# Ledger of designs, part 71: peptides against a protein of PDB entry 4ASU

Target 1, 270 residues: chain A of PDB entry 4ASU
Amino acid sequence: ATLKDITRRLKSIKNIQKITKSMKMVAAAKYARAERELKPARVYGVGSLALYEKADIKTPEDKKKHLIIGVSSDRGLCGAIHSSVAKQMKSEAANLAAAGKEVKIIGVGDKIRSILHRTHSDQFLVTFKEVGRRPPTFGDASVIALELLNSGYEFDEGSIIFNRFRSVISYKTEEKPIFSLDTISSAESMSIYDDIDADVLRNYQEYSLANIIYYSLKESTTSEQSARMTAMDNASKNASEMIDKLTLTFNRTRQAVITKELIEIISGAA
Target 2, 83 residues: chain B of PDB entry 4ASU
Amino acid sequence: FTFASPTQVFFNSANVRQVDVPTQTGAFGILAAHVPTLQVLRPGLVVVHAEDGTTSKYFVSSGSVTVNADSSVQLLAEEAVTL

## One batch from the design tools (peptide; aimed at target 2 S61)

Design b2_p25_7_s2 (made by RFdiffusion4, then SolubleMPNN; from b2_p25_7, 11 letters changed)
Fold by OpenDDE base, seed 2:
Structure b2_p25_7_s2 (fold): chain B 270 residues (1-270), chain C 83 residues (1-83), chain A 25 residues (1-25)
Amino acid sequence: as target 1 above (270 residues)
Amino acid sequence: as target 2 above (83 residues)
Amino acid sequence: PPHLPPRLPLPVPPEIEEPDTSILK
């Protein structure tokens, strides 16, 4: 490589390093906010899931329609955040298909669409974009829930797949159940709740859906920002190492050029 | 007893004596060992009676309340404010 | 042509461009 080539590469990497450092700081700020907002959201979301856990709602095997909601975002540079969700979605879809289930998919975030649209295009009901640029709100979750409810897809049961935040350095892709009104109404374990008005139960389930989606968005966002912060830190470090290596190469190359010029002068081999 | 909104937690797995909730079918009190039930909230007042005798009042916009067989209660409000 | 599902926007925040860090891998 010529000195010019090395210099150009150095400049490029230095610029990228500046950007990655900046992005790290932005991600750190967003992470701090997300983590604060996740605390109540987790209590709220886990509270919404409590019925399903306590009642141990089971879907009969003869029920075939399954919905998968994958939750991530539009934004890259966050390690395996998107691929982990997509991988779990693929696995779940394959398992369900093998069990003779019909699978439909909702993608929250363009990255889910980007990863799965080629292989699962026929299974997608809808995808949502403009996810991850701002903190998710309950309103956002409600929009997603409403779209599902208005889709006309009569699923029996479903799953929402998202990255649960563990720590600044750890997340886990998890699955939580979602149930249709019909499934919950017909569940034997719900017999202890027999005197529930059908309209009440419908409203309850719609609200629950929004709650779970909101929770998943908050977990996903926190995980993503943390992962992005780490990814940008790693990128910045890698850039630093490359800069050091290239600087050494530049110096060596420069010395070689000087030496060559000196030899040419001394030898008269101009 | 858990009482939370999307943005705030008021009670998290707490023991309470009674919770009065405004439901679409009417206000009712949830006592210890209440029968399992599901309800949706209407805008109104939630009153939490703590074991220590303290009473806390909240206004909620909407939401749900679940009473499970294990006596666990989840009160989830879309919006809630302390009064 | 493969079925393309609808792509719906959530409330739109300002666009943020992301850098290409592929060269750092």
Scores: peptide ipSAE 0.254, ipTM 0.914, DockQ to the pose 0.104
OpenDDE base, seeds 1, 3, 4, 5: peptide ipSAE 0.185, 0.078, 0.100, 0.148; ipTM 0.905, 0.883, 0.880, 0.897; seeds 1, 4, 5 fail the geometry check

Design b2_p25_7_s3 (made by RFdiffusion4, then SolubleMPNN; from b2_p25_7, 10 letters changed)
Fold by OpenDDE base, seed 2:
Structure b2_p25_7_s3 (fold): chain B 270 residues (1-270), chain C 83 residues (1-83), chain A 25 residues (1-25)
Amino acid sequence: as target 1 above (270 residues)
Amino acid sequence: as target 2 above (83 residues)
Amino acid sequence: EPHLPPRLPLPVPPEDEEPDTSILK
């Protein structure tokens, strides 16, 4: 490599390092906000899931339609955030198919679509884009919920798959159940709720779905921003190391060039 | 008793004496050992009666309320404000 | 051609000037 080549590469890496440092800072700010907003969202979302956990709702084996909602975003450079969700979605879809279930998929975020569209294109109902530019709102969750409910796909049971935030250095891909109105209304454990008006139950389920989606979005966002912050930090460190190595190479190459020129002068070989 | 909106927590697994909620079918009071029920909130006032005798009032826009068999209650409002 | 499912946008907030990450794609 010529001195010129090394210099060009050094400049390029230095520019990348500036970008990664900037992105780290942005991710850190977004992470701090996301973590703060996750606290109430978690209480809210876990509260919404409480019924399903307490009622021990079981889907009859004869019911075959299963919905998978994968929650991620459009934005890269966040480590394994997207691949983790996609991997879990694939695993779940395969397991359900092996059990003779019909599987449909909703992707929240273009990255889910990008990863799964080739292998699971026929299973997708809808995908959502423009995810991750801003913090998710309950309105966003409501839009997703409404689209699902209006899709005409009559699922019996579903799974929402997302990254749950653990700490700044850790997330876990998790799955939470989604139940259809029919599944809930027919569940034996719900017999104690039999006097509930059908319209009330329908509306309740709409809220429940929106609540769970909102919760998943908040967990996903917090996990993503944390992972991005870490990824950008690592990238910046790697860039620094590469700069150091290239600088050493530059110095050695420069010395070699000077030495060669001196030898040529002394030897009269020019 | 848990009472939260997407953005704020008012009560988290708290013990309360009574919660009055505005539902689409009418306002009702949730007492200790209330029968399991699911309801949808209408815009209106939530009144929480604490065990210490304090009363707090909230305005909610919409949402749901769940009374479980174990007497746990989840009041989940889309929007809620303290009054 | 595999029928790609519809892509629906979530509500786009006004453009917060996020740094252009296009270079890292």
Scores: peptide ipSAE 0.256, ipTM 0.909, DockQ to the pose 0.088; fails the geometry check
OpenDDE base, seeds 1, 3, 4, 5: peptide ipSAE 0.087, 0.060, 0.099, 0.097; ipTM 0.894, 0.888, 0.893, 0.895; seeds 1, 3, 4, 5 fail the geometry check

Design b2_p25_7_s4 (made by RFdiffusion4, then SolubleMPNN; from b2_p25_7, 11 letters changed)
Fold by OpenDDE base, seed 5:
Structure b2_p25_7_s4 (fold): chain B 270 residues (1-270), chain C 83 residues (1-83), chain A 25 residues (1-25)
Amino acid sequence: as target 1 above (270 residues)
Amino acid sequence: as target 2 above (83 residues)
Amino acid sequence: PPHLPPNLPLPRPPEDEEPDTSILE
């Protein structure tokens, strides 16, 4: 490689390092906020899931329509955040299909759409974009929930797949159940709630869906920002190492060029 | 008893004497061993009666309340503020 | 042609401008 080539590459890597450092700082700030906001969101979301756990709601096997909601964002450079969700979505969809179920998919974030569009285009009901540049709100979750409910797809059971935040260095892709109004109303375990008005139950289910989506968004965001922070830190370190290596190469190449020029002058071959 | 909004937790698995909630079907008090029920909140006042006899008041916009067979309660408001 | 599902934006604008990551992606 010529000195010019090495210099150009050095400049490029230095620029990359600058960007990755900046992104690390941005991710760190977003992570700190996300972690703070996750605390109440987790209590809220886990509270919403409590009924399903305690009532042990089961979907009859004869029910065939299944919904998968995958939760991620639009932005990359966060390690395996998106691919992990997509992988689990694919696995779940395949398992359900093998079991003779009809599967429809909702994708939250352009990355889910990008990964699954080619292979699962016919299964998508709706996708959402402009996710990740702003912390998710309950309003965002409500919009997603309403779109699902207004889609006209009469699912029997569903699942929401998202990355649960564990620590600054760890997340886990998880699945939580979503039940249709019909499934809830017909569940044997719900017999103790038989005095509930149908309209009340419908509204309750709408809130439950929004609550779970909100929770998943908050978990996903916290996981993503943490992962991005780590990824950008690693990228910055890798860039630093490469800069050092290229600098050494530059110095060696420069000396070689000088030596060659001196030899040409001395030999008169120039 | 758990009482939370998306942005704030007021009670987390706490023991309380009574919770008064505004529901679409009417306001009711949740006592110990209350029958299991699901309700939707209307805008109104939530009153929490603690075991020590203290009372706390909150305004909620909407949401849900769940009373389970195990006497656990989840009060989940879309928006809630301390009064 | 396969029916493309709707791709809906969340209604809120971004809170901040992120650095251009085109060179990293």
Scores: peptide ipSAE 0.343, ipTM 0.924, DockQ to the pose 0.172
OpenDDE base, seeds 1, 2, 3, 4: peptide ipSAE 0.332, 0.323, 0.334, 0.332; ipTM 0.911, 0.918, 0.920, 0.922; seeds 1, 3, 4 fail the geometry check

Design b2_p25_8 (made by RFdiffusion4)
Pose (drawn by RFdiffusion4):
Structure b2_p25_8 (pose): chain A 181 residues (1-270 with 5 gaps), chain B 83 residues (1-83), chain P 25 residues (1-25)
Amino acid sequence: ATLKDITRRLKSIKNIQKITKSMKMVAAAKYARAERELKPARVYGVGLIIGVSSDRGLCGAIHSSVAIIGVGDKIRSILTFKEVGRRPPTFGDASVIALELSIIFNRFRSVISYKTEYSLANIIYYSLKESTTSEQSARMTAMDNASKNASEMIDKLTLTFNRTRQAVITKELIEIISGAA
Amino acid sequence: as target 2 above (83 residues)
Amino acid sequence: SLPPAPPVEEEIDEETLEKELEELE
């Protein structure tokens, strides 16, 4: 309730809001990279339960929608392949998955809507390239919604700060008048 | 005729005369009228004879060539670079 | 032969940010 507590909280939530907004544009830039590389990947990959995701969270209902194997550390987190989503998926990554060894992944449509031999590694590559395009755009919205929630929180606390600031001024003033009187 | 690597796409549904292709057994030159077959590649060159008579030369490390019941061929390699 | 893999990108710690978002909820 003290001004010091409110000033500390404002700076704390502002730091979260700046970071979440900073990741909205990052997901927007990485998504643009992912879609540019999805066009040649879709024309390349055309011709057992495999779950395709990533280690990196903060992407909304992507890991929860997909429901030994399992690519993406967050899919094993419910009940393996680790270190994906930090860098774009290469064909070599899809090859290692095939080397260690009917498939579930998120297909890219747009920014809002989604759906859940040598040839076998091409399907894994097709899922990896589709998944990260899906993971990044979903994260673009997830951090956009978080930036909105943090901003609404700042507005509510600013009104508290103005009430407390007025209440401190009047209290100091009363202590002066009474001390005089 | 479709020729693509994971990185870039060279031909998208040609419309081409013939394509020389490296295969595990020697080499195969796939004409417009070729039997339906499924083959796996080896380290070798790919020569693309364009419809206007010109030539295109690429290199292939490995992959697969697929010719279907119709006049359609899809050639895909892990890496294709010039030169 | 295969194309080379790109370097690992630097990114913000997600577990800390997730905890801070949960405090807001």

Design b2_p25_8_s1 (made by RFdiffusion4, then SolubleMPNN; from b2_p25_8 with A5R I12V T16E E20K E22K E25Q)
Fold by OpenDDE base, seed 5:
Structure b2_p25_8_s1 (fold): chain B 270 residues (1-270), chain C 83 residues (1-83), chain A 25 residues (1-25)
Amino acid sequence: as target 1 above (270 residues)
Amino acid sequence: as target 2 above (83 residues)
Amino acid sequence: SLPPRPPVEEEVDEEELEKKLKELQ
């Protein structure tokens, strides 16, 4: 490689390092905010799931329609965040299909669709885009919940799949149940609850779905920003190491050129 | 007893004497061993009576309340403020 | 002291950056 080639490569890598370092700082700021906002959101979301855990709502085996909601974002450069969700979605879809269930998929964030489009395109109902540019709000979750409920797809049971935040270096892909209004209304385990007005139950279910979606978005966002921060840090370190290697190569090449020129001068060979 | 909004936690698995909630079907008091029920909140006043006799008041915009068979209660408001 | 301005998200072409990062590996 000529000195010019090495210099060009150095310039390119230095530019990459600048970008990744900047992105790390942005991700760090977003992570810090997301972690703060996750604390109440987790209590809120876990609270919304308490009914389903305690009531042990079961879907009859003869019911075949299952909805999978994958939660991620539109934004890349966050390690295995999207692939982890997609992997779990694929596994769940395969297991359900093997059990004779009909599977439909909703993607929250465009990255889910991007990964699953080739293999599962026919199973997608809708993909929600514009996820991950701003922190998710309860309003955003409510919009998603409403659109799902109004989609006309009459699922019996569903699964929401998202990355649960554990720490700055750890997340876990988890699955939580989603139940249709009909499944809740017909569940034998709900018999211990007093006669609930149908309109009340419908409204309750709307809140429950919005609550769970909101919770999943907050967990996902925190996990994503942490993973992006780590990914950008690693990229910045890799760039730094490459810069050091290329700088050494540049210095050696420069010395060789100088030595050659000196020999040519001494030998009188033009 | 858990009482939270998406952005704030007021009570997390706390023991309380009574919680008065505004529901669409009417306001009711949740006591110990209240029958299991699901309700939707209307805009109004939540009053929490602690075991020590302290009373706290909150305004909620909307949401849900769940009373389970194990006497656990989840009060989940879309928006809530201390009064 | 004014809170530090949030770092400006430069519109980074993520696809291009991903390609470049793969070349660094």
Scores: peptide ipSAE 0.374, ipTM 0.916, DockQ to the pose 0.185
OpenDDE base, seeds 1, 2, 3, 4: peptide ipSAE 0.374, 0.373, 0.373, 0.373; ipTM 0.908, 0.915, 0.914, 0.916

Design b2_p25_8_s2 (made by RFdiffusion4, then SolubleMPNN; from b2_p25_8 with A5R I12V T16E E18L E20K E25N)
Fold by OpenDDE base, seed 5:
Structure b2_p25_8_s2 (fold): chain B 270 residues (1-270), chain C 83 residues (1-83), chain A 25 residues (1-25)
Amino acid sequence: as target 1 above (270 residues)
Amino acid sequence: as target 2 above (83 residues)
Amino acid sequence: SLPPRPPVEEEVDEEELLKKLEELN
């Protein structure tokens, strides 16, 4: 490699390092905010799931329609965030199909569709785009919930799959149940709630779905920003190491060129 | 008793004497061992009566309330403010 | 002291950056 080639490569890597450092800082800021906002969101979301845990809602085996909602974002450069969700979605879809269930998929964030397009395109109902640029709001979750409920797809039960935040260095892909209004209304375990007005139950279910989606978005966002921060830090470190290596190579090459030139001068072979 | 909005937690698994909630079917008080129920909140006042006799008032916009058989209560408001 | 301006998310072509990062690895 010529000195010019090494210099060009050094310049390129330095530019990459600048970008990754900047992205790290942005991700760090977003992470700090996301973590703060996740605290109440988790209480809120877990509270919404409490009914389903306590009521032990079961879907009859003869019911075949299952909805999988994968939650991620549109933005890359966040390690295994999207692939982890997609992997779990694939596993769940395969298990359900093996059990004779009909599976439909909803992607929250374009990356889910991007990963699953080739293998599961026919199972996709809708993909929600424009996720991840701004922190998710309850309004956003409500819009998603309403669109799902109005989609005309009459699922019996569903699964929402998202990355739960554990720490700055750890997340876990988790699954939470989603139930249709009909499934909730017909569940034997709900008999203790039987005196509930149908309209009330419908509205309750709408809130529940929005709540769960909101919670999943907040967990996902926090996990994503943390993972992106880590990924960009690693990229910056790798770039730094490469810069050091190339700098050494440059110096050695330069010395060799100088030595060669000196020999040529001394030998009169110039 | 858990009372939260998407952005704020007011009570988290707390023990309270009574919670008065505004529902679409009317306001009702949730006491110990209340019958399990699901309700939707209407805009109005939530009053929390603590075991120590203190009373706290909140305004809520909308949301849901769940009373479970185990006496756990989840009050989840879309928006809530302390009054 | 004005809160530090949030770092301007320069519209980074993520795809291009990803390709470049893969070349580093």
Scores: peptide ipSAE 0.277, ipTM 0.907, DockQ to the pose 0.185
OpenDDE base, seeds 1, 2, 3, 4: peptide ipSAE 0.269, 0.267, 0.259, 0.264; ipTM 0.897, 0.904, 0.902, 0.905; seeds 1, 4 fail the geometry check

Design b2_p25_8_s3 (made by RFdiffusion4, then SolubleMPNN; from b2_p25_8 with I12V T16E E20K E25K)
Fold by OpenDDE base, seed 3:
Structure b2_p25_8_s3 (fold): chain B 270 residues (1-270), chain C 83 residues (1-83), chain A 25 residues (1-25)
Amino acid sequence: as target 1 above (270 residues)
Amino acid sequence: as target 2 above (83 residues)
Amino acid sequence: SLPPAPPVEEEVDEEELEKKLEELK
């Protein structure tokens, strides 16, 4: 490589490093906000799941319609965030199909569609785009819940799959149950709640769905920003190492050029 | 007893004497060992009676209340403010 | 000279950056 080639490469990598450092800082700021907002959201979301855990709602075996909601975003450069969710969605869909269930998929974030569209396009009901540029709100979750309920797909049970935040360096892909109004109303374990008005139960279920979606979005966002921060930090370090290597190569090449020029002068072969 | 909104936690697994909630069918008090029930909140006042006799008041917009068989209670409001 | 304004997040072509980052590995 000529000195000119090495210099061009050095300039390019230095520019990449500037970009990745900037993105790290942006991700860090978004992460700090997301983590703060996740604390109350987790209490709220876990509270909304308490009924399903306590009542141990089971779907009858004759019920075949299952909904999978995958939660991620539209934004890349965040490590395995999207692929982890997609992997679990694929596994769940395959297991349900093997059990003779009908499976439909909802993607929250365009990245889910990008990964699964080729293999599961026939199972997709809807994909929600424009996710991940702004922090998710309860209003956003309510819109998703409403669209799901109005989709015309009468599922019996479902699963919401998302990345649960553990720490700045760790997340875990998890699944939480979703039940239809009919499944809840017909569940034997709900008999202890029998004095409930049907309209009340319907409204309750709408809130529950919105609550769970909101919770999943907050967990996903926090996990994503943390993962992006880590990915950009690693990229910046890799760029730094490459700069050091190329700088050494530049210095060696420069010395070689000088030596060659001196030899040409001395030999008169110029 | 857990009482939270999407953005704020007021009580997290706390022991309380009584919680008065505004529901679509009317206001009712949740006491210890209340029968399991599900309710939807209407806009109104929530009053939490602590074991020490102190009372706290909140205004809620909407949401849900769950009373479980194990006496756990989840009050989840879409919006809530301390009064 | 004012430090150049941090690049606006919206100005980064993520796909192009991903390709460039693969070349660093």
Scores: peptide ipSAE 0.356, ipTM 0.903, DockQ to the pose 0.148
OpenDDE base, seeds 1, 2, 4, 5: peptide ipSAE 0.346, 0.345, 0.350, 0.354; ipTM 0.900, 0.905, 0.908, 0.906

Design b2_p25_8_s4 (made by RFdiffusion4, then SolubleMPNN; from b2_p25_8 with I12V T16E E20K E22N E25K)
Fold by OpenDDE base, seed 3:
Structure b2_p25_8_s4 (fold): chain B 270 residues (1-270), chain C 83 residues (1-83), chain A 25 residues (1-25)
Amino acid sequence: as target 1 above (270 residues)
Amino acid sequence: as target 2 above (83 residues)
Amino acid sequence: SLPPAPPVEEEVDEEELEKKLNELK
């Protein structure tokens, strides 16, 4: 490589390093906000799941319609965030199909669709785009819940799959159950909840779905921003190492050029 | 007893004497060992009676309340403010 | 000279950046 080639490469990598450092800082700021907002959201979301855990709602085996909601975003450069959710969705869909269930999929974030479009396109009901540019709100979750309930797909049970935040360096892909109104109302374990008005139960279920979606979005966002921060930090370090290597190569090449020029002068071959 | 909104936690697994909630069918009090029930909140006042005799008041917009067989209670409001 | 304003997140082509980062590996 000529000195000019090395210099051009150095300039390019230094520019990349500036971009990745900037993106790290942006991700860090978004992470700090997301982590603060996740604290109350987790209490709220876990509270919404308490009924299903306590009542141990079971779907009868003759019920075949299952909904999978995958929660992610539209944004890349965040490590395995999207692929982890997609992997779990594929596994769940395969297991349900093997059990003779009908499976439909909802994607929250365009990245889910981009990964699954070739293998599962026929199973997608809808994909929600424009996810991940701004922090998710309860209003956003309510819109998703409403669209699901109005989709015309009468599922019996479902699964919401998302990345649960553990720490700045760790997340875990998890699954939480969702149930249709009919499944809840017909569940034997719900018999202890006497004198529940049907309209009350319907409205309760709408809130429950919105609550769980909101919770999943907050967990996903926090996990994504932390993963992006880590990914951009690693990219910046890799760029730094490459700059050091190329700088050494530049210095060696420069010395070689000088030596060659001196030899040409001395030999009169120039 | 857990009482939260999407953005704020008021009580997290706390022991309380009584919680008064505004529901679509009317206001009712949740006491210790209350029968399991599900209700939807209407806009109104929530009153929490602590075991020490202190009373806290909140305004809620909407939401849900769950009373489980194990006496756990989840009060989840879409919006809530301390009064 | 004021330090150049940090690049706005919206100005970064993520696909192009990902390609460039893969070339550094």
Scores: peptide ipSAE 0.353, ipTM 0.903, DockQ to the pose 0.147
OpenDDE base, seeds 1, 2, 4, 5: peptide ipSAE 0.344, 0.349, 0.350, 0.352; ipTM 0.900, 0.905, 0.909, 0.906

## One batch from the design tools (peptide; aimed at target 1 F128)

Design b2_p26_1 (made by RFdiffusion4)
Pose (drawn by RFdiffusion4):
Structure b2_p26_1 (pose): chain A 181 residues (1-270 with 5 gaps), chain B 83 residues (1-83), chain P 26 residues (1-26)
Amino acid sequence: ATLKDITRRLKSIKNIQKITKSMKMVAAAKYARAERELKPARVYGVGLIIGVSSDRGLCGAIHSSVAIIGVGDKIRSILTFKEVGRRPPTFGDASVIALELSIIFNRFRSVISYKTEYSLANIIYYSLKESTTSEQSARMTAMDNASKNASEMIDKLTLTFNRTRQAVITKELIEIISGAA
Amino acid sequence: as target 2 above (83 residues)
Amino acid sequence: EEEEDEELEELEDEAFEALGYEPPPS
């Protein structure tokens, strides 16, 4: 309730809002990279339960929608392949998955809407390239919604800060008048 | 005729005369009228004879060549670089 | 382009650390 507590809380939530907004544009830039590389990947990959995701979270209902194997550390987190999503998926990564050894992944449509031999590694590569394009655009919206929630929180606290600031001024003033009187 | 690597796409549904291809057994020159077959590649060169008579030379490390029941061929390699 | 990719990775790492996000242990 003190001004010091409110000033500290404002700076704390502002830090979250700046970070979540900073990831909205990052997911927008990385999605643009992912879609530029998806066009040649879609023309490349055309011709057992495999879940395709990533280690990196903060992407909304992507890991929860997909329901030994299992690519993406967040899929085993419910009940393996680790270290994906931090860098774009290469064909070598799809090759290692095939080397250690009917498939579930998120297909890219746009920014809002989604759906859940040598040839076998090409399907894994097709899923990896589709998945990260899906993971990034979903994260773009997830952090956009978080930036909105943190901004609404700052507005509510600013109104509290103005009430408390007025209440402190009047209290100090009363203590002076009474001390005089 | 479709020729693509994971990185870049060279030909998208040609419309081409013939394509020389490295295969595990020697080499195969795929003409416009070729039998439906499924083959796996080896380290070798790919020569693309364009419809206007010109030539295109690339290199292939490994992959697969697929010629369907119709006049359609899809050649894909892990890496294809010039030169 | 490679430098931009590295910068985007670094920003993502810093952001995940600042938000307290930790991936599951092995």

